# Ledger of designs, part 272: peptides against a protein of PDB entry 6DSZ

Target 1, 361 residues: chain A of PDB entry 6DSZ
Amino acid sequence: NYVVTAQKPTAVNGCVTGHFTSAEDLNLLIAKNTRLEIYVVTAEGLRPVKEVGMYGKIAVMELFRPKGESKDLLFILTAKYNACILEYKQSGESIDIITRAHGNVQDRIGRPSETGIIGIIDPECRMIGLRLYDGLFKVIPLDRDNKELKAFNIRLEELHVIDVKFLYGCQAPTICFVYQDPQGRHVKTYEVSLREKEFNKGPWKQENVEAEASMVIAVPEPFGGAIIIGQESITYHNGDKYLAIAPPIIKQSTIVCHNRVDPNGSRYLLGDMEGRLFMLLLEKEEQMDGTVTLKDLRVELLGETSIAECLTYLDNGVVFVGSRLGDSQLVKLNVDSNEQGSYVVAMETFTNLGPIVDMCV

## One batch from the design tools (peptide; made by RFdiffusion4, then SolubleMPNN)

Design b2_p25_3_s4 (from b2_p25_3, 10 letters changed)
Fold by OpenDDE base, seed 1:
Structure b2_p25_3_s4 (fold): chain B 361 residues (1-361), chain A 25 residues (1-25)
Amino acid sequence: as target 1 above (361 residues)
Amino acid sequence: SEEREELEKRRKEGAEEMKKLAEKL
């Protein structure tokens, strides 16, 4: 009688930071297959608050703050296309995770995209966008009073979307995406009309980007626009300004994840498939008219960590390295490098006992 | 209260450290 004590999943497949438990608390949320772990970031480290079982593998986990909310809400999409919006509610010692809205967003018709599920939220919280199927962009309008998440599809002419984000500072919700066609990879933008349930022409496009362009980072104001990360290059475009760098150091291993450090988008963490941790820096130039433009992009090697599936900057130079293949880590970024030239020091390591293969019993 | 003050102190110190790091890089 092997009581297979169902070992809790240890492999991290997503992480996000924000203010989920309260407006004042900084939280780390970790997705481990079907489990959501919620921590409060304290002076002493991570304090566990709650674990939540989900009805399927977490495929998307994003914090967002609708207008008039005091704290962040959590959007979750499972691999079975169950969507929910969760709220943390504490009443004395009682901690409840409230489902504000839910729905199943599965389509009966469509080819599931080979690059998997992409879920994005408009920075102004007007909608959620989902790339689930080739040639379709699913929109979930965000309405405060609706407990049922209703979605509609917009047809994408671009069948092979690599990555997609909502842009910042757009009058209408605007997506920026990398797609592949027979001519190569390209970047395009579309405005999303909720009223007409269609795409309008976006503000800009960039044809013939790097062949291995894999990630889009939406840059907040004042810069706006997007960063496109490839194997060999990092490019910025906002419609008016284009800048590209090709730092040799990024050619050694593919960048696989990123996280914004500064709210203004001045710095990003980048992680590669070798566990190297980089800082991407956006240097500003203030124009005589008071406009802020991007002067330069720089990439600096900080050090080495476990291979990140996801990265999130917490506070105080502390980064959570969520790993699927290795041990997850809390690491400290130091001002001074160590004797090995690393700015990264491991503070805590969380043993990964391997992926819980969902043994269908 | 004390824990919150310590956390705020830590955040402030860390923000300054991260600024120095960015200036050094």
Scores: peptide ipSAE 0.268, ipTM 0.841, DockQ to the pose 0.766
Fold by OpenDDE base, seed 5:
Order: C-alpha cells, then sequence, then structure tokens
Structure b2_p25_3_s4 (fold): chain B 361 residues (1-361), chain A 25 residues (1-25)
C-alpha cells in the first residue's frame, strides 16, 4: 500500500485580510481548494495559526463584522453550495473554529451561471447576496440568533450578470451589477427589500458601458458609488457624478482582480492576466461646503508579479499575491522604483505544484 | 509587548511610505 501522501493543494483560489483571530491581530486567510489556511501577519512575516478542511472547494470567502462583534466573522460558500459563518475562538492554547451558522443554499431549479458563484456581503451586515444561478439573486438575511442560514431568491430580469457588489452608504441594501443583454453591457442598481423579498428601483443606472466591462468595485463613503473596470476603460459612477478613463496601458491585458488599499477607497490594487500590478488612484476635490468629490481617476503601473487570482493588501506596503497559475507571493511596494522602473519587490514565494491531479486509482 | 509596539511602528512607517508612493505616482 503506497500511502500516496496526498500533496496539500498549493494553488490559491481566494484570499482575504482582516481581524479574524482577534480584534488586534491582522490575519491573512488563504483558500486552497478545500483548505483554509489562517495566518497572523507579524513583523517577521506570516505565522501559521490553523488549517481548516472544508466540505468542498471554497467558492466564496469573505470577512465581515456585524454590529457588536469584537472581531470579524468568516463567511464561506463552497462549490457544493454549503454555506457557513465561522468564528475563531481561542481559550488558552486551544484554538477552535466555531460554526455559528450553516446551511445549504442549493436550488433544485436554476441554471448555474457560466461566470461561476459570486458571493457578496452588505457593508452594514444586513444580508449576504449570492449570484448562483442565472436570473436569480439569493439573499441570506444576517441574524445573530439564527444557527441555520435561511435563504430566499429574488428574480432578476437581467439573466447574464457579469459581476455584482453591494454599495456603501445606502439606507437599504443596494446592489450594483454589470449585466449583458443583446444590446451590450450595462450597469444597474437595485435596492433589496428584506421585508417584501423583492427588488426596488436603485438610485442609478448606466446603459451601454464598455462591451468588456467585467468587474464592479463598490467605493466606500465619502465618494460612494462604484468603479466599473473594462478592457479599455475604467469608469466611476455614484448617481450624480460620472468619470471615465481609458489608459492605454490596461488594454494590453485583462484586469482580473482587485483589492482596496485604503479604507476610504482612495486606492486600489489591480492585477491583470500578465501578472502586472497596478495602482488605481481616486483623486479628491474638497468643495467649499466641505463635501468631498471625486476629481479624477488615475492608473499607474507598479510592477510585475505572479498572475494573481486574488490580491490582498496586508499592511506596511506588503501585498499577498494569491496565484492559481503560478507561485503565490508576498511582495513589498516601495516608494522608489528600481532600475527597471518597478515599485514591486518579491519578499517570499510560495511554490505552486499545480492542480492536484486526483488520480482516482 | 515590545513586539506589538514594533509591529505598530512598522505599520505606521509603511502607511507613510504608501502615502509617499501615492504622492509620487
Amino acid sequence: as target 1 above (361 residues)
Amino acid sequence: SEEREELEKRRKEGAEEMKKLAEKL
């Protein structure tokens, strides 16, 4: 009996940063197929804390902090539609990952979306939204006392959702999404009524965006609104202000991931299919009334990394580059460019051994 | 702890560096 020591998965398919182990600790959480790795970010690097096996491939992994929680909770959805909310609990040296809530959110009827599973959390922690199937938006209300994740569906008229996010600063939970119809790609917003279990008209829409518009970034207050990333253009809209840029540098390769650097949404990291790392900058203009408006958008090339499946800014200019196709990396962003004009320095590289070919023997 | 103070110091230094990066870009 050759005990084929099943190699641990090395390909990263998700990463998030937050305060999961404590209110004070900064954590990096990495999804590697069915495994969740939890690290503490230290001055010396990443300290491993716990590895957790999940009952399926992790499809969604998001940290969120409900009102009155001292630390972040973790939402996980698997590719088999098993949902859970996890809490880290330490008692002395004993480390437990507690399931606060769980449920299966699979529908018996529905066409799985070709662009895969999208999971989003309302910034005010009122609900989780799931795009699992074409023409459906699943809502999981967040209730502290509910150990069973109950969900309901709202019908979307828009069958081909490309990406969706919850907006910030909305009285009701509001989604913003890119969708495709026979006329092209468009952006629309809906308010989500928990009471009526329906969509209400959202604050704004933008018809006929770029044909290759692929990602929505929800922008925090004071700006609010959303950034829409395409192949050739980056646009901002908040219902009152519209801005668009078409920097030639982004046309060379498709942007595939993003991460917010600043809590106020002033800067974002962007990664493309060539492993190029960009900074998206939101330039502020202070009005005479003290209101802050978006003046301009700018994109700057920082350097090159492994092809990112996911990006997460840690702290101290350190970025984790989670790669599925290549080696994952810790990289440092420097103030000064090197001789090649790069602001990126690799600190650590994590070898990707490729897909575990489950040779079912 | 000294480690926590050092980590907080590094975080502040890095936040200032990242601010300078954004100002140069």
Scores: peptide ipSAE 0.289, ipTM 0.847, DockQ to the pose 0.775
Fold by OpenDDE base, seed 4:
Structure b2_p25_3_s4 (fold): chain B 361 residues (1-361), chain A 25 residues (1-25)
Amino acid sequence: as target 1 above (361 residues)
Amino acid sequence: SEEREELEKRRKEGAEEMKKLAEKL
């Protein structure tokens, strides 16, 4: 019996950066189908620490730091609706990935959403939100002592949610989402009551966004609010401020992924379907009272990469470009453009061998 | 460790470079 060593998946379907191995280590976590790869970001590049096999395709992978944790925990949801919270633990040379909590969040009733599984975490770590099925928002309360991930559903009136995020700086956990109805696409907010297990009216809404509005970015303080990315426009709303830009350059190809560069949400990386890498810039205005407001939005083309499925800023101007369709890359952002006007230089390329066709032998 | 100090130095340098990039853009 030739155990054909099943070729390891190389296509990246998710990536996240944080402090998973320790409070001090910067980690890159990469999801490759059923595999989780954990790296430490070093001055010399990516150092592999651990590879973990998951019992299913990773659909959601998010780092979060509950109050009183020294390092980030990892939430994973599989395509089979197995949820877990993982902790990295090292004791000498022994490295263990500990399951802090787990559960199955599959519902018996519901239409799986066409836009796939969405998983989000409240910035204050009060809950996890899941859009798995049309017309349902699943909530997993985050309790430190609970080893069993229990979830409940809240009914959404909006059946066709395109994207959803938790907002920052909200007294109650608040979601912002793009949805589609017969009149077009819209943005709405809801507060999530854990106590009543219902939605309350959120702080704002934006009706009649562009027809191809596809992504929500929650903006941290001091700006707050959300960015809505479409095919032709990028809009910002926080309840008090609205801004929209329609830079012609983004119309050429659909933006498909984003990642925050600055902790304060002043800059984001955007990747499109042609592998173009952009910087979205939030220009601040400081008011006389010391409040910071958004003055303007700007998009700048940085250069070209592999077509990103996911982007994550590491450190030192280094970005990981996780690609499903092409080779994943580490790229450096330079202060000065090259002769071609690109600010992007490939540092390392990770060959994508394509989909592992499960040849049932 | 010396490695940690060097990494922290590079992170700081890179943050300054990224700030310059944002100022140039």
Scores: peptide ipSAE 0.264, ipTM 0.835, DockQ to the pose 0.789
Fold by OpenDDE base, seed 3:
Structure b2_p25_3_s4 (fold): chain B 361 residues (1-361), chain A 25 residues (1-25)
Amino acid sequence: as target 1 above (361 residues)
Amino acid sequence: SEEREELEKRRKEGAEEMKKLAEKL
């Protein structure tokens, strides 16, 4: 009996960084179809710690830290709507990935959304939000004592949500989303009432954004608000301030992924469909009253990488470029550009042997 | 551990490099 060792998946479909193994360790977590790979970021590079098989293709993978947790927990949702919250535990040499909570969040009714599964976590860890079906927003309340992930739906009037995030600095959990209607694409906010299980009016809206607006980035305090990324423009809105830029360089290829570099949201990495890596910079202006406002937005080309499905900054000028179509990379951002004007140097390349064709069993 | 001290050193160096990069961009 030749045990055909099934080739491990190499195509990356998600990546996140945080403190999953301990409060002190920086981890890189990589989703490769049904596999979760856990690394520790060391001075020597990525040290593999654990590989975990999931009950289906990973569709959402997010780290979050509830109040009073010393390290991050991991939320995973599969393409089959299996949800779980995972914790890393180590006792000596024994490593366990513990399921704190699980549930199936599939509905019997609803049209699966064309833009796929979106999963988001409130920055204050009050809830998880899921856009699975058109016209529905699913909420999973986060409760420490609940081993069963229970969800409820709130009806969305907006049937065609493109992207959604939770905002920072909101008294109530507040979502910001791009949606499309017959008049174009728009941005709207809603407060989520856990008690009443309904939406309340959010703090702001922006009608008639760019027709190809595709991504929402929630910006931490002190700026707050959101960045909306389109094909031609990048816009910021926080309810009080609106700012838009249209850098010609982003028209050449669609931005497809992003990652926050700084905890305060002053810099973001952007990746496009050509494998170009950009830095989005938020310029600060300190007001006389000590308030910080956004002065300007700027986009700078850093260099070229593999086509990113996901990006994640590793806290030392190193970026993991997770690629589905090409080789994944560890890249270093340099202070000085090379002769070609690139700030990017490949440190390590991870060969992609192609997509594992999901055998539909 | 020496490994931890080296990691902390490299993180600090990398943070300073990223600050300089942001100043040049």
Scores: peptide ipSAE 0.291, ipTM 0.853, DockQ to the pose 0.689; fails the geometry check

Design b2_p25_4_s1 (from b2_p25_4, 11 letters changed)
Fold by OpenDDE base, seed 3:
Structure b2_p25_4_s1 (fold): chain B 361 residues (1-361), chain A 25 residues (1-25)
Amino acid sequence: as target 1 above (361 residues)
Amino acid sequence: SLRRRREEERRRREEEEAREREEEE
């Protein structure tokens, strides 16, 4: 009897950082196909806490903290459209992952979007938004007492959504999305009415963005608005201010992932298809009225890593580089460059044995 | 302005988070 020890999946397809195990613990959560790995970030490195098997490939994994929660909850959506909200519970040495809510959000009708599943959470935790199908935006209202994730669809006129995020600092939940039509790519915003189950006109739009605009970053206050990342340009818009940069260095390879470094949205990590790691900096200008506005955008090349599928800043300049194509890494960002001009030092490397299909026996 | 609205919403959130901390102590 050859016990084929089923190799655990090593290719990373998602990662998030937050306070999932406790309010005080900094956690790294890693999605590896059907497996969720939970770590505590320590001064000594990553301490494994729990592994969780999911009933399908993890397609969305987002931490969020509803009002009155002491720690983050985890939203997971699988590629089979199984949604759940998970809570970490520890009682002494006993660790459990509690399903607070679950549901299947699959529609009987709809074209699955070519750009895959997008799942987003409103920063004020009013709803989860899902782009699963062309021309539909699915909403899951967040209700504390509801163990069943109920969803409804809102029709999108924009059939080809490239990326979507919820904006910060909006009275109503507001999405910002890049979409493509026959005229090119555009950015639009909609307010989401939970009551009427419809879209209202959003605060702003930007027609005719860069043709390869691929990502939306929602920027926290005080800046607010969104960053739109393209192949050649990075643009900021918040309804009152527009700013664009076209740093030549980003033209060399497509930016494919991003992660916010600072809670106020002053810095973001960017990863490209060559494994280059960038810092995007939002330069502030303080107005005479005490308001903060964006002065400029700057991009700095930090160094090279494995090709990131996902990035997450931990703490103290430590970044987890989740890779699907290569080895995942913990890297240190230094203030000073090395002899090669790199600010990036690999601390730990996690061997990727390739996409192992977890045969759930 | 959209700016003033964002500032008001920030302040409201900061005030809510402050109240939640006082209720947990």
Scores: peptide ipSAE 0.000, ipTM 0.412, DockQ to the pose 0.000; fails the geometry check
Fold by OpenDDE base, seed 5:
Structure b2_p25_4_s1 (fold): chain B 361 residues (1-361), chain A 25 residues (1-25)
Amino acid sequence: as target 1 above (361 residues)
Amino acid sequence: SLRRRREEERRRREEEEAREREEEE
């Protein structure tokens, strides 16, 4: 009986930071294929707390905090369309990951989108949105008492959605998405009516964005709106203000991931396909009425890391670089550059043994 | 099976919630 101890997956395919274990603990959650690793971020580094085997490859992993919850809950969607909401419970030394809700959100009818699964959560925790299939937006209403994740579909006229996010500061849940049609790529917004199970007209749209616009970042208040990242340009729009930059430095390699650094959306990390790490800065202008508007966008090259599949800012200038192709890293962002002009110092490296093909024998 | 684990987890949770209610009385 050769117990082939299946090597644990080392390639990272998702990471998220939040307060999952407690209200006070800062956690790093790492998705490695079917495995979820939970760490506590400490002054000494990452302390492992729990490892959880999932019943499929993790496709979406998002932390969210419903109203009246003291700590974050974890939404997971697998590549086989199994959805769950997980809660961390600790009773003394006993650690349990509890399934608060679950469901299978697979449709029998629909073309799976070529750009894969997108899962998003409304910032006010009213719903989860899923782009699983072309021409469909799946909604999971978030209800505290619902142990079974019920979903419904809303038809999208836009068949080729590139990326989608929920916007902040909206009275109704509002999505912002990049889509492609025969005329090019565009940005549109829709309000999501839970009652009517339909889309209403959103607050704004932007036709004819950059042809390679690939990512939407929802910007928190006070700025609101969204950032659209392309190959050559970064644009901001909030309905009232539009701003675009085309920094030459981003043209060299495609930006593939992002993460918000500041809770107010003033800074974002950007990672490209060459392993370059950038800071996107939103410069504020305070108006005489106390309103805050975006003055400018700036991009700074911080340094080089492993090629990020995902980025997450932890605390105190520490960033986790989740890599699928290379070694994952814990890096420190410094205020001052080194002699090479880099602000990045590797603190810890996590060896990637490559994609473990889970040969289910 | 996923179903059995969920039923066991549900039963354990119902037993824990019952114990917490007995400790609050």
Scores: peptide ipSAE 0.000, ipTM 0.273, DockQ to the pose 0.000
Fold by OpenDDE base, seed 2:
Structure b2_p25_4_s1 (fold): chain B 361 residues (1-361), chain A 25 residues (1-25)
Amino acid sequence: as target 1 above (361 residues)
Amino acid sequence: SLRRRREEERRRREEEEAREREEEE
């Protein structure tokens, strides 16, 4: 009896940072296929706290803090459409991951979208949005007392959604999405009515964006609006302000992931398919009325890392580079460049042994 | 058309970014 000790998955397919274990702890949560790893970020590095086996491949992993919660809750959706909301509880030395709510959100009828599962949470924690199937937007209302995650679908006229986010600072939950039609790619917004279970007209739209526009970043207040990342261009729109840059450096490789550095949305990390790490900077302009507007967008090359599947800024210039194709890394961003012009220093490397081929013995 | 204006603005910006790089070399 060869007890093949099942090698733990090493390829990272998602990571998030927040306050999951306590209000004070900074956590790194890493999804490795069916495994969730929970770390506390310390001055000495990553301290492992708990590993959790999930009943399926993690497809969505998002931290959120409902009003009156002291710490973040974790939303997980699996590739088999099992949804749960998890809470961390510690009682002395006993650590429990509690399921607050769960549900299966699979539809019997629908074409699974080619761009995969997208899960998003409203910044005000009113709902979870899911793009699972073409022409459908699934809504899970967030209710504190509901142990059963109930969902409903709203029809999208736009069949080919590329990416979608909830916007900040909206009276009603508002989505911003890139979609493709026969005329090209476009950006549109919709308000989501929980009461009527329908879309209302959103605050703005942008027709005929870049043909390879692939990602939406929702920008917090005071800027608001969204960033749209393409192959050749990065654009900002908030309904009133439009700005686009086309830095030649981003044309060399496709940007595939992003992470917000500053809470106010002034800086974002960008990772491309060559393992290049960029900083996207939003330059502010203070108007005479005290409003803050976007003056400009700038992209800076920071250096090279493993090819990021996901990025998360931790603290003090430390970034976790979650890699599916290569070794994951903990890297330090320096203020000054090295002799090669790199601002990136690898602090720790986590060996990726590749996908565990389930050898059914 | 709105598309032409955006393409012209993009081209102008690419020309400015090219000029800034020539001034840094």
Scores: peptide ipSAE 0.000, ipTM 0.261, DockQ to the pose 0.000
Fold by OpenDDE base, seed 4:
Parts: sequence; structure tokens; C-alpha cells
Structure b2_p25_4_s1 (fold): chain B 361 residues (1-361), chain A 25 residues (1-25)
Amino acid sequence: as target 1 above (361 residues)
Amino acid sequence: SLRRRREEERRRREEEEAREREEEE
């Protein structure tokens, strides 16, 4: 009996921070192929709480807090299109991960998108959006008492969506996306009508963005709008204000991941393909009417880490660097640079033994 | 496994809902 001790996956393909175990606990959730790891963030480091085996590779993992929930719920979509909403329950020492809702969101018809699965949640928790197939946007309405995840498709005229997010501060759920056509890459917005199951015209669009525009960041209030990250440029647009920067330092390597540091969207971590860690700063301008507008964008090089697949800010300048290609790290951001000009100090390193290729046995 | 837990939780709910229906008849 060769007990093939199936080596646990070590390559990280997703991470998220929030309040999953309780309203008070800060959690780090790590996706490692089919494995979900749940930690509590403590002053001493990461305390493991639970490991959960999922039925397939985790493709999307997002925390969200519907109205009237005391703690975050976890949305997971697998590469086999199994969707679930998970809740953490603890009763004394007994820890259970409860499935609040589930469904299969696979379509029989559609070309799977070459850029993979994108899953997003409306900031007001009205819906989940999924880009699974070219020319389709799948919507899962979020209803508190619904144990069955029902989905419908809306047709996208834009066949080649690069990235998509829900915007903040919109009366109706509004998506912002980068798409490619024969003329180049563009940014567009749509309002999503749950009632009519269609797209309405969004608040703004920007044609002919940078040719290598690859990521959309939805910016929370008070700024609102979105950041578009390219190879050479970072742009902000909210319908009223447009601002672009082209810092030479980002041209050296492609930015591949981001994470919001501040709840108000004033700072973002950016990671590139060389393992460089940046801070993107949104400088505010307070208007006489008390409105806050974007004054400027700035990028600062913080230092080097493992090549991030995902980044998440924890607390007190601590960042988890989830790596697929290298060792994942817990790093500290310092206010002062070291002698080499780095603000990054590795606190802990998690050895990556490589991706477990799920051989479908 | 999460599937087995879901199947067990589903079966338990179906058994509870069946019992509640038998108590209302």
C-alpha cells in the first residue's frame, strides 16, 4: 500500500484579507490549487485556523459582506465552474465551514476566454459578475435566503475583455472593463440591470487606451472611478476627471497584481514580473464644497519580493506576497529605507515546492 | 470532503423538512 502522501500544494494562486472567522478577527485566506488555508493575523504572525479541500482548482476567491451579516462571507468559483458562498461557524472548539449557497455556472455554449476566469463582486453586494466566456457576462444575484446560486448571462458586444471590475458609489451595479478590438484597447462602463437582465449605458468610456492596458482597479469613494494599469502608463478616470502618468520605472517589467492598502483607496500595492513591489499613491485635493478629487498619481518603488501572483495588505505595514513561481512571503513595509533604498523586509518565507498539477486520475 | 458534507447537510435538511411536513399533517 503505497500511501502516496499527496504533497500539499504550495504554489499560491490567490489570497484575500478580511473578517471571515469573526467580525473582530483579521484573516488571511490563501488559495493553493484545490486547498483553502485560513489564518488569523496576530501580532506574532499567522495563526492557522483551518484548511479546506475544495472540489477543483480555486479560480476566484473573494470576501464580501452583505447587508446584515456580522462578518464576511467567502465566494469561491472553481475552474470547473462550481460556485459557492461559504460561511465560517465556530461553536466552542468546533470549526465548520458552512455552504450558504452553491451552484454550477457552466454554460454548454461559449468559448472559454483565453485570459481565464474573472469573478467580481459588486461593492454593495447586489450581485456577482463572472467573465467565463467570450461575449458573455454572467450575473449571480445575491439574495440572503437563496441557497441556490442562480445565474443568467448578458451578452457583451465586446468579445475580448481583458479585465473587469464593479465600480463603487453607483446607484446601479456598474462594471468597468478593458477590452480589445481591431483598433486597440479601450475602457467602457455598463450598468447592469437585474430586472431587465441587460446592460445599460454606463457613466463613461475611454477609447484608445494604452495598447497593453491589462488591469482595472475600482477606486472606492471619495475618489470613485477606476485606475487602468498598462505597461507604460497608469491612468485614472471617474467620468469627470482623467489623469495619466507614465513613470519610467514601471516600463521595466509588467505589473501583474495589485491590492488596495487603504479603505478609501488612497494607496495600492503593485507587483511586477520581476518581483518589484510598488506603492501607487492617490493624492487628494479637497474642494471648497467638501468633495475630494484626485490631485495626482504617484508610484514609489518599495523594494523586491518573490514574484507575486497576488498581494494582500494585512495590518501595520505587513503584506502577504502570494507567489506561484517562487516562495510566498510575509513582508514588512518600513517607513524608512535601508542602506539599499528598500522599504521591504522579509519576515517569513513559505517554501514553494511547485504547482501540483492535478493529474485527473 | 466538502461535497460529502454538502450531501450530508442536504440529506439532513431533506429529512428535517420531511419530519416538519409529517408533524403539520
Scores: peptide ipSAE 0.000, ipTM 0.269, DockQ to the pose 0.000

